# Peptides against a protein of PDB entry 4LZF: the designs that were tried, part 126

Target 1, 155 residues: chain A of PDB entry 4LZF
Amino acid sequence: GGRLVVFPNGTRKELSADGQTVKVMFFNGDVKHTMPDQRVIYYYAEAQTTHITYPDGMEVLQFPNNQTEKHFPDGRKEITFPDQTVKTLHPDGREESVLTDGTIIQLNPDGSKVIQFNTGQREIHTADFKRREYPDGTVKTVYSDGRQETQYPTG

## One batch from the design tools (peptide; made by RFdiffusion4, then SolubleMPNN)

Design b2_p24_4_s1 (from b2_p24_4, 14 letters changed)
Fold by OpenDDE base, seed 5:
Structure b2_p24_4_s1 (fold): chain B 155 residues (1-155), chain A 24 residues (1-24)
Amino acid sequence: as target 1 above (155 residues)
Amino acid sequence: SYTREELLKRKEENEKILEEEEKA
């Protein structure tokens, strides 16, 4: 039912009987699977990396160190690190990291930083100040000039 | 470690070579 083609350079191409699956085993050990759903699964033999491309333009890279990178059609990149931290890089330059403890770190294009701690506290870093917001509504600000201000909740 | 760009280049080279082999 299926067909195997062996090329002079040593590359082999296997076609399924239904023609829906194509497997190419390249001379250098790389492997390409074209699936019925139009995804392409490419294995880089030397890098031991799996690269999946989807018809919508999504790409998924799985590295041997257990890092996963997703490249979205909109230009967004999502990195899952080996420690399971997830970092999202947005096309506008914004970066967001979700740590395993639930802390969320946002880096803004203007250089400001926002940390949402797992405790419910929030910290905002700007060129002019660092501000800590507490769950009770207390806000502490340390300004670049060294001034400190505490704003107490209204109630 | 390989970059995405390096990997893509390798893939493209392999695909190009295959296309050449298929035309021969």
Scores: peptide ipSAE 0.540, ipTM 0.928, DockQ to the pose 0.922
Fold by OpenDDE base, seed 3:
Structure b2_p24_4_s1 (fold): chain B 155 residues (1-155), chain A 24 residues (1-24)
Amino acid sequence: as target 1 above (155 residues)
Amino acid sequence: SYTREELLKRKEENEKILEEEEKA
């Protein structure tokens, strides 16, 4: 059978019969589950936050406001906001946001910005210009000096 | 709201206290 240990400080430790699952109920209300697959599920009672750690270094935090954060071993971070927008922060400094309507916003390390609209249009912002690309192949550019250029699709 | 660092510190403190109780 399983084992239950109760410590003088009020912390309780439950071991499964096979010894592969451990549940610790800490004196302050926090709970730690160690699973057979070596993932650890930790619940912070005061913060009402669930924190899952995986043996490969992956971490998942679930906050009480319905925000989820994933921390990947490569240094990438993925945030799912309460409105279901997903923001990815890459180790190279690039940031990408995917909106619920399918629009993708990319911020590049050089300060440039790219918006991929759900209509198939694409907008590029640099220090030198703003450019709009249309599904038909038309490209309109407005330069910082006020010059405008239209490139028509090749027929 | 708690930061990830604050949460990790709390976890580490709880684990340290448990280790001390298990050695006693």
Scores: peptide ipSAE 0.539, ipTM 0.929, DockQ to the pose 0.939
Fold by OpenDDE base, seed 1:
Structure b2_p24_4_s1 (fold): chain B 155 residues (1-155), chain A 24 residues (1-24)
Amino acid sequence: as target 1 above (155 residues)
Amino acid sequence: SYTREELLKRKEENEKILEEEEKA
């Protein structure tokens, strides 16, 4: 059979008969499950947040507002917002957001921004210009000095 | 809302208290 240990502070520890599952119910309402696959499922009672840690260093946080955060061992972070927008933060400082309409917003380490619209248009923001690329091959550039340039498609 | 750092601190404190109870 399993074992139950009750500590003086009110914390309870349940061990399975095979010793592969451990459940700790802390005095403050938090719960820790250690699973046979060595993942740890921790529930923060006050925050109503579930925190899963994996043996490889992967972490998953599930917040009460339906936001999910994944922390990868390589330092990458992926946030799924309540509206289902997915934001990825890369170790090199690059950020990428995928909106529910299919629009992709990329923030680059050099400060440039690229928006790939769901219409097929692309917009590039740099310190020197904003550029709009159209599906027909037209490119419109507005420079920081106020100049505007239009490049028409060849054909 | 709680930050990841605040949550981790709470977890570490609970785990530390449990370790102290198990040694007693």
Scores: peptide ipSAE 0.541, ipTM 0.929, DockQ to the pose 0.925
Fold by OpenDDE base, seed 2:
Structure b2_p24_4_s1 (fold): chain B 155 residues (1-155), chain A 24 residues (1-24)
Amino acid sequence: as target 1 above (155 residues)
Amino acid sequence: SYTREELLKRKEENEKILEEEEKA
């Protein structure tokens, strides 16, 4: 059988019979499971949040509002919002959001922004201009000085 | 709402308390 240790502060530690699983029930209601694969599942009782840590350094946080955060060993962070939008934060400062309608929003470290709409239109924001590209090849540019240019498709 | 840093701090405090209880 397994072993149960009860500490004076009320914390309980359960060891499986094979010694491969450890469950700690802390006095404050938090719970820690150490699994045979060395994955650690921690539950924060007050925050109602689950925190999984993997041996490779991967972390997964599941919040009570259905937001999920993944922290990759390479420093990348992926947030799945309650509305199912997925935002990826890269170590170089680049951010990418994928909306449920298929729209992709990219924020670049240089401050530029690219929106790929689900309609096939693309919008590019730089310090010097905002540009809208249309599926037919039309390109509309509004420059920072207020000048507007339309490039019509060649055909 | 709790930040990741606040949660990690709470976890570390709980783990430290457990280590102290196990040494006693």
Scores: peptide ipSAE 0.537, ipTM 0.928, DockQ to the pose 0.928

Design b2_p24_4_s2 (from b2_p24_4, 14 letters changed)
Fold by OpenDDE base, seed 5:
Structure b2_p24_4_s2 (fold): chain B 155 residues (1-155), chain A 24 residues (1-24)
Amino acid sequence: as target 1 above (155 residues)
Amino acid sequence: MYTEEELKKRLEENEKELKKEEEA
């Protein structure tokens, strides 16, 4: 059968009969649950946060404010904010945010920024210019020197 | 909200104390 060990400090350890499931209830109320699929579920009682670790190195944090963070083995992080915006942090420093309205914001390591609006317009920010691309092919550029250029679609 | 570092530290402390109890 299963076993329950109660330690003097108040920590409890429950072992399944097959040894595939281990539940540790720490003295401070935190819980560690090791599952047969080798995922480990941590619950931080005071923080009300769930932390799941997977054997492939994936980690998932679930915060009490409904924020979820996924930490991928490649170093990528994906944050789902309470408002359901999804932000991806890449190991190279690139950041991508997908807003609930479909707008995509990309921050590049060089400091450039690209916004793909839900309207189909695209805005590119560089050190040298801000450029707005329109669905009809019109492109408006404002250069850092104050020059403005409009390129009309050909054809 | 607790930081990841704070949570990690708390976990490490929990595991350390558990290990002490298991070895006693």
Scores: peptide ipSAE 0.374, ipTM 0.891, DockQ to the pose 0.871
Fold by OpenDDE base, seed 1:
Structure b2_p24_4_s2 (fold): chain B 155 residues (1-155), chain A 24 residues (1-24)
Amino acid sequence: as target 1 above (155 residues)
Amino acid sequence: MYTEEELKKRLEENEKELKKEEEA
């Protein structure tokens, strides 16, 4: 059979008969559950947050406001916000946000920003200009010096 | 909302106290 250990501080440790499952109920209400597949499910009682760690180094955080965070072994981080916007943080410093309306916002390591609107328009922000690309091929550029340029589609 | 550092610290404290109880 399984074993139950009750410590003087109020922490309880439950061991399965096969030793593959371990459940620790800490004195403060937190729970640590080690599964047969070696994933660890930790529940922070006061924070109402679930933290799952996997043997490959992946981690998943589930917050009480319905935000979820995935930490990948390669250093990539994926955040799903309560509004279902998904933000990916890449190890090279690139950030990508996918909005629920289909808009994609990319922040590049050089500080440039690209917005792909759901309308098919694209906006590029650099240190030197802001550029708007339209589906018809028109491109409007506003330079940092205030100069404006419009390139019309060929046709 | 708790920070990751706050959660990590709480976990480390829990593990430390458990280890102390297991070694007593």
Scores: peptide ipSAE 0.373, ipTM 0.890, DockQ to the pose 0.923
Fold by OpenDDE base, seed 2:
Structure b2_p24_4_s2 (fold): chain B 155 residues (1-155), chain A 24 residues (1-24)
Amino acid sequence: as target 1 above (155 residues)
Amino acid sequence: MYTEEELKKRLEENEKELKKEEEA
């Protein structure tokens, strides 16, 4: 009950019997699948990349090196790198990277940076200082003027 | 690795050629 159309340029269009699935096989090897849920799946043959678009505006890119990019309708972008690091780009300009060891790196719109190490140490970078916070409560600050300060835990 | 822009351009070209074939 399906329909196959073969065009002179070699592109093929396959319609399911219910008309809800459309598969286009382009002459260059690229494939477009339109699904019943209105999801569109593109496969770029030369790039070996899959691109999925959703009706709500979400997009997913899957690259051959195992990098995955998710583009959310709210403008957020999530990138899973080949090493499984996950980077989130927020619409406000904030960036967060979660490393496989549990380290979290935050880049703020004001230019400040916060690193939460898997050891429980935290490092804060601002225009005025770099600060290292230790689990024992020790805080070391290096100011932009070269001054260094150590705050020891109370107790 | 291809950029998203390069892939989008390739898709647009594919869709344009398909449209020409469908209208011929």
Scores: peptide ipSAE 0.372, ipTM 0.890, DockQ to the pose 0.870
Fold by OpenDDE base, seed 3:
Structure b2_p24_4_s2 (fold): chain B 155 residues (1-155), chain A 24 residues (1-24)
Amino acid sequence: as target 1 above (155 residues)
Amino acid sequence: MYTEEELKKRLEENEKELKKEEEA
C-alpha cells in the first residue's frame, strides 16, 4: 500500500505503493506531484497557477485567466493569451503573433514589421517605407520622405 | 498575476520547510 506522512507543520507527503508517484501537499495549499515519467506538476494555490516541468527542460505555465506559456529548451517561448492569440518569442528576438482571425504579425530584430492579413493583403513596415501588397498584385508604398508610389499588376 | 520568479521563490521556501520537517 501507499504511505501518507503528516508533518507537524501540516504538510502531507503521499507515496504511491509502487514508489513512482509522490504527492506533496504543503501547509499553504500548494501541491507538488512527481510523476512516473519524471514530469513535475506544481500547483500554486494562492496564484491558482499550474507549473509543469518536463525532463527535457520544457516548462508549461497555466494561469487562472486561461493564459498558457510554454518555455522550450531552445529558449523559445509560446504564449497563448486568453483571447487565443498565440505569440511566439524566438531566441533571436523575432516575435510572431497569430491572431484568431488568421492574421499573422511578425516583428523582426531589425525593427521591421510584417502583417499578413487574413484577406491576403500584406503590409511591410521598414525604416524607409510602409508598403501594402494587394492580392491582385497592386503594391502601394509610402516612403519616409513622403513620396508615394503605386505599382500596378501587369494586365 | 504572479511572476515566474515569485512562484519559484515560493516553491523554494516550501521545499526548504519540508526538508526541515523531514530532518527533525
Scores: peptide ipSAE 0.373, ipTM 0.891, DockQ to the pose 0.924

Design b2_p24_4_s3 (from b2_p24_4, 12 letters changed)
Fold by OpenDDE base, seed 3:
Structure b2_p24_4_s3 (fold): chain B 155 residues (1-155), chain A 24 residues (1-24)
Amino acid sequence: as target 1 above (155 residues)
Amino acid sequence: SYTLEQLREREKKNEEELEKELAA
């Protein structure tokens, strides 16, 4: 059988029969689970937030508004918003958002922007031009000086 | 609304109080 320890301050500690799982219920309502795989699950009662830490250094935050944040050991962050949009922040400063309709928006460290539409069209924004790439191979470019260029696919 | 730092401080305080109970 497991063991239950109740401390004078009101904190409770539950140990599994094999001693591999530990549950601490703190006096202020917070709860900490230590799992056999060394994963730690901490629940903050007032914030209604769950924080999971993994042995490899990965962290997961679950907020009461249904937002989830993953913090990877390499410094990458992945945010799943309540609307199910997924935003990835890369260590090099690049940001990528995947929308529910399949559209992908990329913000590059140099300030350029790339939109991959669900139709297969791609739009590239730089300081010098705006470019639209079509599935048939046609490329239309509008330069900052107002010049327009169309490149037709090779037949 | 809480910052991650505030949450970590709260966790640290809870662990410190538990350590006091275990040492008694």
Scores: peptide ipSAE 0.440, ipTM 0.909, DockQ to the pose 0.904
Fold by OpenDDE base, seed 1:
Structure b2_p24_4_s3 (fold): chain B 155 residues (1-155), chain A 24 residues (1-24)
Amino acid sequence: as target 1 above (155 residues)
Amino acid sequence: SYTLEQLREREKKNEEELEKELAA
């Protein structure tokens, strides 16, 4: 059978019969589960937050406001916000947000920004200009000096 | 709200206290 150890400080440790599952209930209400697949599930009682660590180094945080953060071994982070927007932070500094309406917002390390609208239009922001690309091939550019240019599609 | 660092520190402290109990 399994084992239960109760420590003087109030912490409790439960061991499965096969020893592959361990549950520690700490005196402060935190709970740690070590699973047979080597996942560690830690619950922070005061913060009401769950922290899962995987043997490959991936970490998942689940917050009480329904936000989830995934920390990948390669340094990439993926945040799912309460509104279900997904933001990816890349190690090179690039950020990508996917909105629920299908709009994609990309922030590049050079400071440029690209918005792919759900309408099929694309907007590009640089230090020198803001450019709107339309599905018909029309391109409108507003330069930092105030001039505006329209490029019409070819026939 | 809590930072990840604060959460990790809390976990570390709990593990240290458990280690003390196991050593006693």
Scores: peptide ipSAE 0.443, ipTM 0.909, DockQ to the pose 0.952
Fold by OpenDDE base, seed 5:
Order: sequence, then structure tokens, then C-alpha cells
Structure b2_p24_4_s3 (fold): chain B 155 residues (1-155), chain A 24 residues (1-24)
Amino acid sequence: as target 1 above (155 residues)
Amino acid sequence: SYTLEQLREREKKNEEELEKELAA
């Protein structure tokens, strides 16, 4: 059988029969599970948030509003919002959002923005212009000075 | 709402208190 230890401060420690799983129930309601695969699952009672740490340095946060955050060892962060939009924050400052309709929005460190629409159209925003690229090869550009150009597709 | 830093600090305090109990 397992073992249960109850400490004077109210914290409880439960060991599995094989000793590979440890469950600590802290006096403040938090719960920590140490698993055989070296995952640590921590539950914050007041925040109702689950924090999973992996031996490779990966961390996963699960919030009560159904938001999930993944913190990768390389410094990348991936946020899955309640609406299932996935936003990736890269160490270089680039941000990418994937919407549920398939639209991809990229924010670049230089401030430029690229939108890949689910229609196949692509929109590029820079300090100098806004450009729309169409699947047929047509490109429309509106420059900051008000000039507009259309590049027609070539055969 | 809680920040990750706040959560980590809470966890750290809980672990420290457990260590004290184990050492007693």
C-alpha cells in the first residue's frame, strides 16, 4: 500500500505503493504531483491554474478560462486562447497568430505585418506601403505617399 | 488574475514550508 504523512502545518504527502508517484497537498489547497515520467503537475488552488513542468524544460499553464500557455525551452511561448486562436511569441520578437478560420497574422520585429488570409490573399504592411497579393498573381500596392500601383499577372 | 511570477512565488513558499516540516 501507499503511505500518507500528515504534517503539523496541515500539509499532506502521499506516496504511491511503488514510490514513483508523490502527491503533496499543501495546507493552502495547492496540490503537487510528481510523476514517474518526471513531470511535475502543480495545481494552484486560488487561481485554479495547473502548471506542468517537463524534464526538458517545457512548461504548460492551463488557466480556468480555458487558456493554455506553453513555454518552450528555446524561449518561445505559445498561447492557445479560449477561442482557440494560437499565438506564438518567438525569441526574436516575431509574433504569429493562427486564427480558427486559417488566417495567419505575422508581426515582425521591424514592425511590419503580414496577413495570410484563408482566401489565399496575402497582405503586407510596412512603413512605406500596404500591399495586397492575390492568388491570380495580381498585386496592389498603396504607398504612404498616396500613390497606388497595380501589377498584373504574367502568363 | 495571477501572474506566472506570483504563482511561482506561491509554489516556492509552499516548498520552503514543506522543507521545514521535513527537517523538524
Scores: peptide ipSAE 0.446, ipTM 0.909, DockQ to the pose 0.950
Fold by OpenDDE base, seed 2:
Structure b2_p24_4_s3 (fold): chain B 155 residues (1-155), chain A 24 residues (1-24)
Amino acid sequence: as target 1 above (155 residues)
Amino acid sequence: SYTLEQLREREKKNEEELEKELAA
């Protein structure tokens, strides 16, 4: 059978019969599970947050509001918001959000923003202009000075 | 809300206290 150790400070350590699973219940209510695959699942009782660490360096945070964050070994972060929007933060500073309707919002390190709508339209935001590209090839640009330009499709 | 750093520090403190108990 398993083994239970109770320490004077109130912390409890439970070992599985095979010794491959360890559960530590800390005096402050936190819980740590060490699994056979070497992942560590830590539950922060006060925050009601779960923190999972993997042997390859992956980390996963699960918040009580249903937000999930994945921290990849390459420095990339992926946030799944409660509304199921997925935001990816890249090490180069690029950010990408994928909405539930398929719309993609990209924030570039140069400050530009690109929105790929689920309708096939694309919108580009820069310091100098906003540009809307339509599936038929029409392009409408509104410049920061108020000038507007329409490029009509050919063919 | 809590940051990852705050959570890590809490984990670290709990582990340190456990090590003290194991050494006693």
Scores: peptide ipSAE 0.441, ipTM 0.908, DockQ to the pose 0.869

Design b2_p24_4_s4 (from b2_p24_4, 12 letters changed)
Fold by OpenDDE base, seed 2:
Structure b2_p24_4_s4 (fold): chain B 155 residues (1-155), chain A 24 residues (1-24)
Amino acid sequence: as target 1 above (155 residues)
Amino acid sequence: SVTEEELKEREEKNEEELRKEEAA
Protein backbone atom coordinates (compact mmCIF):
# COMPACT_ATOMS: atom_id res chain seq x y z
CA GLY B 1 0.00 0.00 0.00
CA GLY B 2 0.85 3.67 -0.18
CA ARG B 3 2.46 5.63 2.63
CA LEU B 4 1.37 8.95 4.14
CA VAL B 5 3.80 11.06 6.15
CA VAL B 6 2.44 14.02 8.12
CA PHE B 7 5.03 16.55 9.25
CA PRO B 8 4.75 18.81 12.32
CA ASN B 9 4.34 21.93 10.14
CA GLY B 10 1.21 20.40 8.55
CA THR B 11 2.82 19.37 5.24
CA ARG B 12 1.81 15.90 4.07
CA LYS B 13 3.71 13.55 1.77
CA GLU B 14 1.92 10.69 0.07
CA LEU B 15 3.89 7.92 -1.64
CA SER B 16 2.20 5.51 -4.03
CA ALA B 17 2.44 1.78 -3.39
CA ASP B 18 4.87 1.40 -6.32
CA GLY B 19 6.90 4.44 -5.20
CA GLN B 20 6.53 6.03 -8.67
CA THR B 21 4.18 8.84 -7.62
CA VAL B 22 4.81 11.36 -4.87
CA LYS B 23 2.17 13.86 -3.75
CA VAL B 24 3.16 16.66 -1.40
CA MET B 25 0.40 18.74 0.14
CA PHE B 26 2.08 21.78 1.65
CA PHE B 27 0.86 23.57 4.76
CA ASN B 28 -0.21 26.57 2.63
CA GLY B 29 -2.48 24.48 0.39
CA ASP B 30 -0.05 24.09 -2.52
CA VAL B 31 0.21 20.61 -4.04
CA LYS B 32 3.15 19.00 -5.83
CA HIS B 33 2.82 15.78 -7.82
CA THR B 34 5.89 13.97 -9.10
CA MET B 35 4.76 11.49 -11.74
CA PRO B 36 6.31 8.24 -13.08
CA ASP B 37 7.12 10.02 -16.37
CA GLN B 38 9.19 12.57 -14.36
CA ARG B 39 6.80 15.45 -14.98
CA VAL B 40 6.12 17.62 -11.97
CA ILE B 41 2.67 19.14 -11.46
CA TYR B 42 2.60 22.03 -9.02
CA TYR B 43 -0.65 23.65 -7.94
CA TYR B 44 -0.49 27.10 -6.36
CA ALA B 45 -3.51 27.27 -4.09
CA GLU B 46 -3.74 31.05 -3.68
CA ALA B 47 -3.24 31.81 -7.38
CA GLN B 48 -5.29 28.75 -8.43
CA THR B 49 -2.58 28.14 -11.04
CA THR B 50 -1.10 24.85 -12.23
CA HIS B 51 2.53 24.62 -13.34
CA ILE B 52 3.70 21.48 -15.15
CA THR B 53 7.38 20.88 -15.80
CA TYR B 54 8.57 18.14 -18.14
CA PRO B 55 11.98 16.42 -18.19
CA ASP B 56 12.66 17.79 -21.70
CA GLY B 57 12.37 21.37 -20.38
CA MET B 58 8.78 21.99 -21.50
CA GLU B 59 6.68 23.99 -19.06
CA VAL B 60 2.92 24.51 -19.01
CA LEU B 61 1.08 27.12 -16.96
CA GLN B 62 -2.68 26.94 -16.52
CA PHE B 63 -4.35 30.01 -15.04
CA PRO B 64 -7.78 30.24 -13.37
CA ASN B 65 -9.10 32.44 -16.22
CA ASN B 66 -8.56 29.51 -18.65
CA GLN B 67 -5.36 31.00 -20.10
CA THR B 68 -2.65 28.42 -20.88
CA GLU B 69 1.02 29.16 -21.50
CA LYS B 70 3.50 26.68 -22.98
CA HIS B 71 7.20 27.34 -22.65
CA PHE B 72 9.14 25.23 -25.15
CA PRO B 73 12.77 24.11 -24.68
CA ASP B 74 13.78 26.16 -27.76
CA GLY B 75 12.61 29.38 -26.05
CA ARG B 76 9.32 29.63 -27.93
CA LYS B 77 6.22 30.49 -25.93
CA GLU B 78 2.64 29.69 -26.87
CA ILE B 79 -0.20 31.48 -25.09
CA THR B 80 -3.78 30.28 -25.47
CA PHE B 81 -6.01 33.10 -24.26
CA PRO B 82 -9.45 32.58 -22.69
CA ASP B 83 -11.05 33.52 -26.05
CA GLN B 84 -8.99 30.71 -27.68
CA THR B 85 -6.68 33.11 -29.53
CA VAL B 86 -3.24 31.49 -29.77
CA LYS B 87 -0.20 33.76 -29.56
CA THR B 88 3.25 32.39 -30.36
CA LEU B 89 6.35 34.29 -29.24
CA HIS B 90 9.46 33.22 -31.14
CA PRO B 91 13.04 33.50 -29.82
CA ASP B 92 13.88 35.91 -32.68
CA GLY B 93 11.27 38.38 -31.37
CA ARG B 94 8.59 37.52 -33.94
CA GLU B 95 5.07 37.20 -32.58
CA GLU B 96 2.16 35.46 -34.25
CA SER B 97 -1.46 35.53 -33.12
CA VAL B 98 -4.02 33.18 -34.62
CA LEU B 99 -7.59 34.28 -33.97
CA THR B 100 -10.52 31.86 -33.79
CA ASP B 101 -11.84 33.15 -37.15
CA GLY B 102 -8.54 32.18 -38.83
CA THR B 103 -7.08 35.71 -38.94
CA ILE B 104 -3.32 35.69 -38.44
CA ILE B 105 -1.49 38.70 -36.98
CA GLN B 106 2.30 38.75 -37.27
CA LEU B 107 4.53 41.22 -35.45
CA ASN B 108 8.06 41.29 -36.82
CA PRO B 109 11.24 42.28 -34.93
CA ASP B 110 11.61 45.33 -37.20
CA GLY B 111 8.25 46.63 -35.94
CA SER B 112 6.32 45.73 -39.09
CA LYS B 113 2.94 44.06 -38.77
CA VAL B 114 1.14 41.73 -41.16
CA ILE B 115 -2.52 40.80 -40.86
CA GLN B 116 -3.80 37.91 -42.93
CA PHE B 117 -7.58 38.12 -42.81
CA ASN B 118 -9.81 35.07 -43.20
CA THR B 119 -11.35 36.84 -46.25
CA GLY B 120 -8.05 36.53 -48.11
CA GLN B 121 -7.25 40.23 -47.63
CA ARG B 122 -3.81 41.08 -46.28
CA GLU B 123 -2.71 44.23 -44.48
CA ILE B 124 0.94 45.23 -44.07
CA HIS B 125 2.00 47.91 -41.60
CA THR B 126 5.47 49.46 -41.71
CA ALA B 127 7.00 52.70 -40.46
CA ASP B 128 6.50 54.16 -43.95
CA PHE B 129 3.10 52.83 -45.03
CA LYS B 130 -0.02 50.81 -44.46
CA ARG B 131 -0.92 48.52 -47.36
CA ARG B 132 -4.08 46.53 -48.02
CA GLU B 133 -4.00 43.70 -50.53
CA TYR B 134 -7.30 42.38 -51.86
CA PRO B 135 -8.05 38.93 -53.34
CA ASP B 136 -8.85 40.50 -56.74
CA GLY B 137 -5.30 41.89 -56.94
CA THR B 138 -6.13 45.46 -55.89
CA VAL B 139 -3.50 46.98 -53.62
CA LYS B 140 -4.11 50.17 -51.63
CA THR B 141 -1.20 51.91 -49.93
CA VAL B 142 -1.39 54.81 -47.49
CA TYR B 143 2.02 56.33 -46.86
CA SER B 144 3.05 58.04 -43.62
CA ASP B 145 3.13 61.41 -45.41
CA GLY B 146 -0.57 61.02 -46.30
CA ARG B 147 -0.04 60.01 -49.94
CA GLN B 148 -2.37 57.28 -51.17
CA GLU B 149 -1.79 54.88 -54.04
CA THR B 150 -4.13 52.31 -55.56
CA GLN B 151 -2.84 49.60 -57.85
CA TYR B 152 -5.59 47.96 -59.85
CA PRO B 153 -5.49 44.35 -61.04
CA THR B 154 -4.45 43.70 -64.62
CA GLY B 155 -7.37 42.55 -66.77
CA SER A 1 6.18 37.80 -15.65
CA VAL A 2 6.44 39.14 -12.08
CA THR A 3 3.68 36.67 -11.23
CA GLU A 4 5.65 33.67 -12.51
CA GLU A 5 8.68 34.72 -10.45
CA GLU A 6 6.56 35.11 -7.31
CA LEU A 7 5.05 31.67 -7.87
CA LYS A 8 8.51 30.13 -8.32
CA GLU A 9 9.75 31.76 -5.10
CA ARG A 10 6.72 30.34 -3.28
CA GLU A 11 7.46 26.85 -4.63
CA GLU A 12 11.16 27.11 -3.68
CA LYS A 13 10.22 28.21 -0.15
CA ASN A 14 7.81 25.29 0.25
CA GLU A 15 10.47 22.84 -0.96
CA GLU A 16 13.01 24.31 1.46
CA GLU A 17 10.60 23.95 4.39
CA LEU A 18 9.90 20.34 3.36
CA ARG A 19 13.64 19.63 3.24
CA LYS A 20 14.00 21.01 6.77
CA GLU A 21 11.14 18.83 8.03
CA GLU A 22 12.61 15.72 6.39
CA ALA A 23 16.03 16.40 7.96
CA ALA A 24 14.66 16.78 11.51
Scores: peptide ipSAE 0.450, ipTM 0.900, DockQ to the pose 0.740
Fold by OpenDDE base, seed 5:
Structure b2_p24_4_s4 (fold): chain B 155 residues (1-155), chain A 24 residues (1-24)
Amino acid sequence: as target 1 above (155 residues)
Amino acid sequence: SVTEEELKEREEKNEEELRKEEAA
């Protein structure tokens, strides 16, 4: 059968009968589960935060405010905010946010910004211009010098 | 807000204390 060890400091260690699952309940209320699939689930009692580590290097943090962070082995981070916005931080410095309405906001390492609106419009921000692209093919550009240009779709 | 570093330090401390208890 399983084993329960209770230490003098109040920490408890529970071993499954097969030895594949280990549950440690620390004296401070933290809980660590080592699972058969080699994932480790750590619960921080004071912070009410769950940290899952996977054998491939994936990490998942679950915060009490319903924020979830995924740390991928490639260095990518994915943050799901309480409002269900998903922000991806790429190793190259690119950031992408997907809003609940389907709008995508991309921040590029060069400082440019691209917004793909749910309406099909796209807005591009660079050091030199702000450009709005419309679904009909119209493109409006406002340059940093104040010049404005409208490109009409080819009929 | 508790930082990720503070959480890791807390975990490490708990593991150290467990190791001490298991060695006793």
Scores: peptide ipSAE 0.456, ipTM 0.904, DockQ to the pose 0.916
Fold by OpenDDE base, seed 3:
Structure b2_p24_4_s4 (fold): chain B 155 residues (1-155), chain A 24 residues (1-24)
Amino acid sequence: as target 1 above (155 residues)
Amino acid sequence: SVTEEELKEREEKNEEELRKEEAA
């Protein structure tokens, strides 16, 4: 059978029969689970926040407002907001947001911005121009000097 | 609002107190 140890300070330690699962209930209400797969689940009682650590270095934070953050071993972060928008922060400084309507917004380290609309249109913003690409192959460019160009599809 | 550092310090303190209880 399992074991339950109750310490004088009020902390409790529960061990599974096989010893592969450990549950610690701390005196302050925090809870730590060590799983057979070496995953550690820590619950902070006051903050109502869950922190999961994986043996590969992955970390997952779950906040009381239903925001979830994933910290990847390569330094990438993925934030799922309460509205279900997903934002990815890349180690190179690139940011990508996927909206619930399917729109993708990319912010590049050079300051350029790319919007992929759910309609199949794409908009590119640089220091020199704004460009709209249409599904039919039409490309419209507005340059910083006010010049406008339209390239029509060949076909 | 609680910082990640404050959460880590809280966890480290809890683990230290557990270690003391297990050694007694």
Scores: peptide ipSAE 0.451, ipTM 0.903, DockQ to the pose 0.895
Fold by OpenDDE base, seed 1:
Structure b2_p24_4_s4 (fold): chain B 155 residues (1-155), chain A 24 residues (1-24)
Amino acid sequence: as target 1 above (155 residues)
Amino acid sequence: SVTEEELKEREEKNEEELRKEEAA
């Protein structure tokens, strides 16, 4: 059988018979579960937040507003917002957001921005210009100096 | 809003208090 230890400060520790599952209920309402697969699940009672740590170094945060954050061992972060937008933060400083409508927004370390619209149009923002690419091959560029250029498809 | 750092400090404090109780 398992065992229950109750400490004077009010913290409780439950151990499975095999010792592979441990549940600690802290005096402040926080709860820690250590699982047989070495996953650790920590619940912060005041913040109503769950933090899961994996043996490979993966971490998952689950917030009460339905936001989820994944912290990968390589330093990448993936945030799923309450609206189901997914934002990926790369170690090189690149950020990518995938919207629920299929739009993809990329922020590059050089400050450039690329938007791939669900319509097939693409918009590129740089220090020098904003460019709109259309599915028919037409490209419209507005330069920082106010010049505008339209490139028509060849064919 | 509670920061990730504040959550970590709270966890570390709880683990320290548990260690003290287990050593007594």
Scores: peptide ipSAE 0.455, ipTM 0.903, DockQ to the pose 0.917

